# Peptides against a protein of PDB entry 4ASU, part 295

Target 1, 270 residues: chain A of PDB entry 4ASU
Amino acid sequence: ATLKDITRRLKSIKNIQKITKSMKMVAAAKYARAERELKPARVYGVGSLALYEKADIKTPEDKKKHLIIGVSSDRGLCGAIHSSVAKQMKSEAANLAAAGKEVKIIGVGDKIRSILHRTHSDQFLVTFKEVGRRPPTFGDASVIALELLNSGYEFDEGSIIFNRFRSVISYKTEEKPIFSLDTISSAESMSIYDDIDADVLRNYQEYSLANIIYYSLKESTTSEQSARMTAMDNASKNASEMIDKLTLTFNRTRQAVITKELIEIISGAA
Target 2, 83 residues: chain B of PDB entry 4ASU
Amino acid sequence: FTFASPTQVFFNSANVRQVDVPTQTGAFGILAAHVPTLQVLRPGLVVVHAEDGTTSKYFVSSGSVTVNADSSVQLLAEEAVTL

## One batch from the design tools (peptide; made by RFdiffusion4, then SolubleMPNN)

Design b2_p27_7_s1 (from b2_p27_7, 13 letters changed)
Fold by OpenDDE base, seed 3:
Structure b2_p27_7_s1 (fold): chain B 270 residues (1-270), chain C 83 residues (1-83), chain A 27 residues (1-27)
Amino acid sequence: as target 1 above (270 residues)
Amino acid sequence: as target 2 above (83 residues)
Amino acid sequence: SLSAEEQAVVAELKRIAEKYNARVTVD
């Protein structure tokens, strides 16, 4: 390689490194905020799921309609955040199909649709965009819940799939249940709950849906920002190593060129 | 007893004597060994009676309250403020 | 069609969305 070629490569990699460092800092700031906001959101969301855990709601085998909600974002450069959710969505969809269920999919974040569009386009009901640029709010969750409720798809049960935050270096893809009003109202395990009005139960479930979606968004966001921070850090380190390598190559090449020129001058072969 | 909004936690798995909640069907008190039930909140006053005799008051907007068979209670409000 | 109670819940969800400046969009 010529000195000019090496210089161009060095410049390019240095620019990339500047970008990755900047992105790391931005991700770090967003992560810090997300982690703070996740604490109450987790209590709130887990509290909303308590009924379904305690009541052990089961869907009858004759019920066929299942909804899968995948939660991620629109933004890339965050490692396996999107692919992990998509992988579990695919697995769940395949298992349900094998069991004779009808499966519909909702994507929260454009990346889900981007990954699954080719193979699962017919199963998609809707995709929500503008996710991930700004921290998700309860209002965002409410919009998603509202759209789902107004979609006209009468599912029997569903699963919301998202990345649960564990630590700055760890997340785990999880799923939580969503149940229709009919499924809840007909469940034998609900018999212990005293004199529940049908309208009350409907309202309860609608709030529950929004709550669970909000919780999933907060878990997903925190996981994503931490993963992006890690990814950008790794990219910056890799760039640094390449810069060092190219710098050494540059110096060696420069010395060789100088030596060659001197030899030519001395020998008169120039 | 858990009492939280999306952005704030007031009680997390705490032991309380009684919680008074405003529901769409009417206000009621949740005591120890209350029968399992589900209710939705209307805007109004929540009163928490602690075991030590202290009382705290909150204003809540819409939301839900769950009383489970194991006596666990989840009070989840869209918005809540301490009074 | 939504019941009166369901409509009230929907209205509340819309109010919440507005309050928190919801930004998500549908494709």
Scores: peptide ipSAE 0.039, ipTM 0.824, DockQ to the pose 0.798
Fold by OpenDDE base, seed 1:
Structure b2_p27_7_s1 (fold): chain B 270 residues (1-270), chain C 83 residues (1-83), chain A 27 residues (1-27)
Amino acid sequence: as target 1 above (270 residues)
Amino acid sequence: as target 2 above (83 residues)
Amino acid sequence: SLSAEEQAVVAELKRIAEKYNARVTVD
């Protein structure tokens, strides 16, 4: 490569490094906020799931409609955050199909659609966008829950798939159940609950849906920001290494050029 | 006993004597060993009675309350404020 | 059609969404 080529490449990589460093800082700030807001959200969300875990609600085999909700965002450059969710969605969909179930998909965040649209377009009910630029609110979760309730899809059971935050360097893709009113009301394990009014149960289930969606959004956001911070840090380091290598190459090339010129002068060949 | 909103935790797996909750079917008290039940909240007053006899009051909006067979209780309000 | 109770829940969800200035859009 010529000196000019190397210089151009150096300039380009240095610019990239500046961008990645800036993005790292932004992600770090968002992560700090997300982690803080996740603490109460986790207590709230885990509480919302307590009934379903304790009651061990099962869906009869003759019921075939299953809903998969994948939770991520619209924003990229965050490592395997989106692909992890999508991978588990695909796996779950395949398993359910093999079991003879009908599967429908809801995507929270445009990245889910981007990954799965080609292969699973027929299974999508709806995709929610404008996720990830700003922290998710309970209002956002309510909109999603409302849309699901109005979708007309009468699922028997479902699953919500999202990345649970573990630490600044770790997340885990998890699945939590969602159940229809009919499934809950008909579950044998629910018989121990005292005189539950059908209307009360309906309202309860709908709040539960909004609750778990909110929880999943908060877990997802925290995981995403942490992953982005890490990704940008890695990118910055990689850029730094490349800059060092190119700088060495530049120096060597420059010396070679000088040496060649000197030889030509001395030899009279110039 | 767990009492939380989406943005704030008031009680996390705490041991309390009694919790009075406003439900759509009426206000009632949740005592120790209460039978399992599900209720939805209406806007109103929540009163938590601690084991030491002290009480704390909260205003809640909509939400849910769950009493499980293992005596665990989850009070989940969309909005809640300390009074 | 939604029952009266379901309608009430929907109304509450809408109220919450408005209060929090929900931003998500439906595609």
Scores: peptide ipSAE 0.036, ipTM 0.825, DockQ to the pose 0.840; fails the geometry check
Fold by OpenDDE base, seed 4:
Structure b2_p27_7_s1 (fold): chain B 270 residues (1-270), chain C 83 residues (1-83), chain A 27 residues (1-27)
Amino acid sequence: as target 1 above (270 residues)
Amino acid sequence: as target 2 above (83 residues)
Amino acid sequence: SLSAEEQAVVAELKRIAEKYNARVTVD
């Protein structure tokens, strides 16, 4: 490689490193905020899921419509965040299909659509975009919930798939259930609950949907920012190593050029 | 007893004597061993009676309340403020 | 059609969405 080529590469990698370092810092800031906001959101979300967990709601086998909601974002460069969700979505979809279920998919975040559009395009109901640049709000969750309620797809059971935050270095892709009103109202496990007005139950489920979506968004965001921070850190380190290698190469090449020139001078070849 | 909004937690798995909640069908008190039920909140006052006799008041917007068979209670409001 | 109560919930969700300045968009 010529000195010019090496210099060009060095410049390029240094620029990349600057970008990755900057992105790391941004991700770190977003992570810190997300983690703080996740604390109450988790309590809120787990509370919303408590009924389903405690009542152990089961969907009868004759119920065939299943909704899969994948939660991620529009933004890349965050390791396996999107692929993990997509992988689990694919697995779940395949399992459900094998069980004779009808599967429809909703993507929260454009990356889900990007990954699955070719293989699962016919199963997509809708994709939500503008996710990930700013922290999700309960308003965002409400919009998603409203759209789901207005989608016209009368699912019996659903799965919301998202990355649950475990620690700054760990997340886990998880699935939580969502249920239709009919499924909840007909569940045997609900018999222990007092006579609940149908309208009340409907309202309850609608709020629950928004709550669960909000929770999933907060978990996903925290996981994503943490993962991005790590990814950018790794990228920065890799860039640093490459810079070091190229610098050595540059120096050696330069020395060789100088040596050649000196030899030419000494030998009178020039 | 868990009482939270999306952004704030007021009670997290706490033991309380009684919680008065405003529901669409009317206000009711949740005591220990209350029968399982689901309710939707209407805007109004929540009153939490602690075991030590202290009483805390909150204003809540819309939301839900769940009373489970295991005596766990989840009060989830879109917005809640301490009074 | 949605019941009055369901409509109220939808309205509330819309209110919340507006209040928190929802940013997500639909296809």
Scores: peptide ipSAE 0.060, ipTM 0.830, DockQ to the pose 0.822; fails the geometry check
Fold by OpenDDE base, seed 2:
Structure b2_p27_7_s1 (fold): chain B 270 residues (1-270), chain C 83 residues (1-83), chain A 27 residues (1-27)
Amino acid sequence: as target 1 above (270 residues)
Amino acid sequence: as target 2 above (83 residues)
Amino acid sequence: SLSAEEQAVVAELKRIAEKYNARVTVD
């Protein structure tokens, strides 16, 4: 490579490094906030799931409609955040289909649709966009829940798939159950619960859905920001290493040119 | 007993003597070994009676309360404030 | 010239930059 080429590359990579460092900083700030807000959200969300875990609600085999909700965002540059969710969605969809279930998909975040549209377009009910620019609120979750409930798709059970935050360097894609009102109402395991008014149960399920969605959004957001921070850090480090390598190459090339010129002068071979 | 809003945790798997909750069907007290039930909250006062005799009051908006067979309770309010 | 590894790094960095720029433009 010529000195000019190396210089151009150096300049380009240095600029990229500035961008990645900036993005890292932004992600770090968002991560810090997300992590703080995740703490109560986790308690809240796990609390909402307690019934389903404790009651061990099972969906009868004759019930065939299954909803998969994938939770991520619209925003890229966060490692495998989106692909992890999509991968598990695909796996779950395939397993359910093999079991004779009808599967419909909801994507929270445009990235889910981007990944799955080609292979699962017919299964998509709706995709929620404008996810990831701001921290999710309970209001956001409520809107999503409401839209889902009003979608006209009468699912029997569902799966919400999202990245659960473990640490700044780790997340795990997980699945939590969603049940329809009918499924809950007809579940034998629910017989131990006192006679529950149908309207009460309906309202309860609406809150439950919103709660779980909210929880998933908070987990996803924290995971995403953490992953982005890590990704940008790695990118910055890689850029730094490349800058060092190119700088060495530049120096070597420059010295070679100088040496060649000196030899030509001394030898008179110019 | 777990009592939380989306943004704040008031109790996390705590042992309490009694919790009074405002539900759409009326206020009721949750004591030890209460029968399993599901209810939805109406705006009102939650009163938590701790084992040590301390009483805490909260105002809650809408939400849900679950009493499980294992005596675990989840009180989840959309909004809640300490009084 | 850059090694294969170096080229891969540069490619990834460029991808990142492009996405960032696209996001800034669209936002």
Scores: peptide ipSAE 0.035, ipTM 0.808, DockQ to the pose 0.014

Design b2_p27_7_s2 (from b2_p27_7, 12 letters changed)
Fold by OpenDDE base, seed 1:
Structure b2_p27_7_s2 (fold): chain B 270 residues (1-270), chain C 83 residues (1-83), chain A 27 residues (1-27)
Amino acid sequence: as target 1 above (270 residues)
Amino acid sequence: as target 2 above (83 residues)
Amino acid sequence: ALSAEEQEFKARLEKVAEKYNARVTVD
């Protein structure tokens, strides 16, 4: 490679490094906000799940309709955030199919659809787009919940799959259950709540679904921003290493050229 | 006793004497060892009575309240403010 | 003192050094 070629490459990589550093800072700011907002959201969401955990609601084996909700976003450059969710969705779908269940999928964020389009397109009910640019609100979750309930798909039970935030360097893809009104109403463990009006229970379930979705969105957002920050940091480091290598190559090439020209001068050829 | 909105936590696994909640069927008080129940909130006043006799008041929007068999209570409001 | 020929030679070396941002020392 000529000195000119090496210089051009160096400039290009340096520019990339500047971009990745800037993106890291943006992700860091968004992460900090997301982490703060996750604290109350987690208490709220876990509180909503408490009933289902305590009641140990089970779906009868003869009930076959299952809904999978995958939660991620529209935005890339965040490591394995999307692929992790998609992988778990695929695994869950396969397991359910093997058990003779009918599976439908809802994607929160366009990346889920992008990954699963070829293999699971027939199972998708809806994909929610424009996710990840702004922090999710409870209103957003309510809209998703409403669309789900009005989709016409009468599921018996479901799974919401999302990345739970653990630390700035760690997230874990998790699954939480969702249940239909009928499944909850018919559960033996819910007998202690038998005096509850059907309308009350319906309304309660709507809140519960919205609550869980909101919680999942907040966990996902925090995980994503953290992962993006890490990814951009890694990219910046990789760029730095490449710059160092190319700089060495440049110096060696330059010395060789200089030596050649000096020899020509000394020999009288120039 | 847990009382939270999506954006704020007021009580997290706390011990309280009584919680008065506004429900669609009417206001009622949740005492220790209250029977299990599920209710939905209407806009109104929540009053938390601490074991030491102090009380705190909140205005809540819609939401849910759960009383479980193990005496755990989850009060989850869409919006809530301290009064 | 360098001869005229040596001075010219030094100047050529310095041009090469400048071209490639190098340092050349002529004893």
Scores: peptide ipSAE 0.037, ipTM 0.771, DockQ to the pose 0.004
Fold by OpenDDE base, seed 5:
Structure b2_p27_7_s2 (fold): chain B 270 residues (1-270), chain C 83 residues (1-83), chain A 27 residues (1-27)
Amino acid sequence: as target 1 above (270 residues)
Amino acid sequence: as target 2 above (83 residues)
Amino acid sequence: ALSAEEQEFKARLEKVAEKYNARVTVD
């Protein structure tokens, strides 16, 4: 490699390092905010899920329509955040299909669509975009919930798949149940709630769905920002190592050129 | 008793004496061992009566309240502010 | 009818609600 080639590579890598460093800082700031906002969101979301956990709602075997909601974002450079969700979505879809169930998919974030569209295009109901630039709001969750409920797909049960935040260095892809109004209303375990007005239950479900979606978005966002921060840190370190290696190569090559020139001068072969 | 909004937690698995909630079907008080129920909140005042006799008031917007068979209660408001 | 106190708190809630503007788009 010529000195010129090495210099060009060095310049390129240095530019990449600047970008990754900047992105790391941005991700760090977003992570800090996301983590703070996740605390109440988790209490809120887990509180909403409490009914389903306690009621142990069972879907009859004859009910075959299943909805999978995958939660991620539009933005890349965050390690395995998107692929982990997609992988679990694929696995769940395959398992459900093997069990003779019909599966439809909703993607929250454009990356889910990007990964699954080729293999699962026929199963997609809707994809939501503009996810990840700003922290998710309850309004966002409400819109998603509303669109889901208005999609015309009368699912019996569903799964929301998202990355649950564990720590700055760890997340876990989780699945939480989603139930249709009919499934909730007909569940034997809900008999203790039989005196509930149908309109009340409908409204309750709408809130529950929005709550769960909001929770999943907050978990996903926190996981994503932490993963991005880590990814950008790794990229920056890798760039630094490459810069060091190339610098050594540059110095060695330069010395070789100098030595050659000196030999030519001394030998009179020039 | 859990009382939270998407952005703030007021009570997290706390023991309380009574919670008065505004619901679409009417305001009611949730006491210990209240019958299981699901309700939707209407805009109004929530009053939490602590075991020590202290009372706290909140204004809430829409949301839900769940009373479970195990006497756990989840009050989840879209918006809530302390009074 | 909301009391004066309730009206004030409602107004506060409305301001907070602005934080929940939807931004997601449907593709």
Scores: peptide ipSAE 0.058, ipTM 0.865, DockQ to the pose 0.297
Fold by OpenDDE base, seed 2:
Structure b2_p27_7_s2 (fold): chain B 270 residues (1-270), chain C 83 residues (1-83), chain A 27 residues (1-27)
Amino acid sequence: as target 1 above (270 residues)
Amino acid sequence: as target 2 above (83 residues)
Amino acid sequence: ALSAEEQEFKARLEKVAEKYNARVTVD
């Protein structure tokens, strides 16, 4: 490689490194905020799921309509965050289909659509965008919940799939159940709540859905920002190593060129 | 007893004597071994009575309250502030 | 043209969005 080629490559990699470092810092800031906000959100969300866990709600086998909600974001460069969710969604959809169930999909974040739309286009109900630039709010979750409930798709049960935050270096793709009002109302385990008004239960479930969506968004966001921070750090380190290698090559090549030129001058060959 | 909003936790798996909640069907007190129930919150006052006799008051907006068979309680409000 | 039901849904959605300053959009 010529000095010019090496120089061009060095410049390019240095620019990339600058970008990745900047992105790392932005991700770090967003992660710090997300992690703080996740603490209450987790208590809130887990609290909302407590009923379903304790009641052990089961969907009858004759019920065939299943909804899958995948939660991620619009933004890339965060490692396997999106692909992990998509993989789990695909697996779940395939398993349900094999069991003779009808499956519909909602994507939270454009990346889910980007990954799954071609192969699962007929199963997609809706995709939500504008996810990931700003921290998710309960309002955002409420909008998603409302859209879901009014989509016209009368599911019996569902699954929300998202990345749960474990640590700055670890997340886990998880699934939580979603139940329709009819499923909850008809569940034998809910008999202890027979005195509950139907309207109350409907409203309760609307909150529950919004709550779990909010929770999933907060977990997803925290996981994503941490993963992006790590990804950008790795990219920056890789760039640094490449810069070092190219710099050494540049120096050696430069010395060789200089030596050659000096020899030519001294010998009178040039 | 768990009491939280999306942004703040007031109680997390705490033992309390009584919780008074404003619901759409009326205000009621949750005591030890209360029967299982589901309710939706209306804007109003939540009063938490601790075992030591202290009382804490909160304003809440909409939300839900769950009393489970195991006597666990989840009070989840969209908005809540201490009085 | 939106049906009456769709119009009501849209209105409700907008109300929620306004209340909480929601930013998500539907595709």
Scores: peptide ipSAE 0.027, ipTM 0.815, DockQ to the pose 0.406; fails the geometry check
Fold by OpenDDE base, seed 3:
Structure b2_p27_7_s2 (fold): chain B 270 residues (1-270), chain C 83 residues (1-83), chain A 27 residues (1-27)
Amino acid sequence: as target 1 above (270 residues)
Amino acid sequence: as target 2 above (83 residues)
Amino acid sequence: ALSAEEQEFKARLEKVAEKYNARVTVD
C-alpha cells in the first residue's frame, strides 16, 4: 500500500468517526428527554391498561379477527430495535394463523414495513410514517388510534408490540392487548361493573387505545435512542481501533519508503 | 388512586378519601368502596380530598375514570392543570 | 402507488394530524 492510499483511508475513517460521535451526542440528548417524558407516560399508560388486567378480559374462541400493531420508527442505526419488534410480530402472526385466526397488521414506523412487507404484504392494513424524527406526542397517538378505529377492520382482539425501556443498556420487546368495543361489552368479567352506557364505553375505548399507543411510542422512543447511543459508541470505538491500526501501517510504510530512498542514493541507482 | 395526564402525574397509587369528577352524565363523588364503574370525563373541575383533610382542585379537559372492584381508581385526563 | 382507499385514508389522516398538530403520515 502507498502512503497516499493509507492517508486517504485514514481521512475517510476519521470523517466517519466524527459523524458517529456527532450522532451519539444527538442520540444522548434525545434519550435524556425521552427518559424524562417516559416517567409520566408510563404511569398514564399502565393506568390505562389496569382495566384489562384486573377484569381479565378474554376473547371467545369463536372470534377470529386479530390485529397486530408493531411500534417502531423510520430511522435506522439503532441495533436490533426494529428487528426485535418484527421478529415478535412474525412469531405472533404465525401462532395466530396456526390457531385459525385472521391476522391484520399495522406498522408504526416505516422500518416495520421494510422488514415485513415482502412476507406479510397481504396482512398489512396501513403503515404510519414520519415516526422518530421528533418526540411522539399524545396528538400523534390520537391520530393513529382514530384512524385505526375508522379503518373499517372489525377486529375482536389485538396486540400492540413494542420495545419496553428497562435501562440505558437494556430493553425488552413486549406485547400488550387491545380489545374491540364488542369484546369488552360482551365480556362476562365486565358484569361486576355497574350499568355502563354504550356511548360512554365507546368513548372510553377510544381513549384507552390512544393512551396505550402513546405509552408504547414513549417506551419505543426511549429504547431506540438508548440503543442508538450504544450503536454509535461502538461504531466510534471500531473506527478508533482502525485508525490506530492504519497509523501503525502508515508509520511502517513511511520508514520503508525512507529506507528505499536511502538505498537508492547510496547505490547510485536512479 | 392514580391521577395523571400524558405529561404529568398528580397522584400515583395514593390513598385519598374522596375524588369528585365531572362526567358527561353528571358529576359524581368516588368514595372508598365505590361500586366498579367506567366513566368519561367532560371538561370541568376535579376535586381531590386527601385523608388529612387537604383539598386540591384541578381543571381537566377530557379523559376517563375507572373504578375497579379492588377500590383502585385511575383518573386519566388528556390535559390537566392545578388550580 | 397508493390505492384509492389508501389515498382517502391519507387525506383523512392529514386533516386529523393538522387538528392535533401531529406529525404522523400514511405511506
Scores: peptide ipSAE 0.013, ipTM 0.800, DockQ to the pose 0.310; fails the geometry check

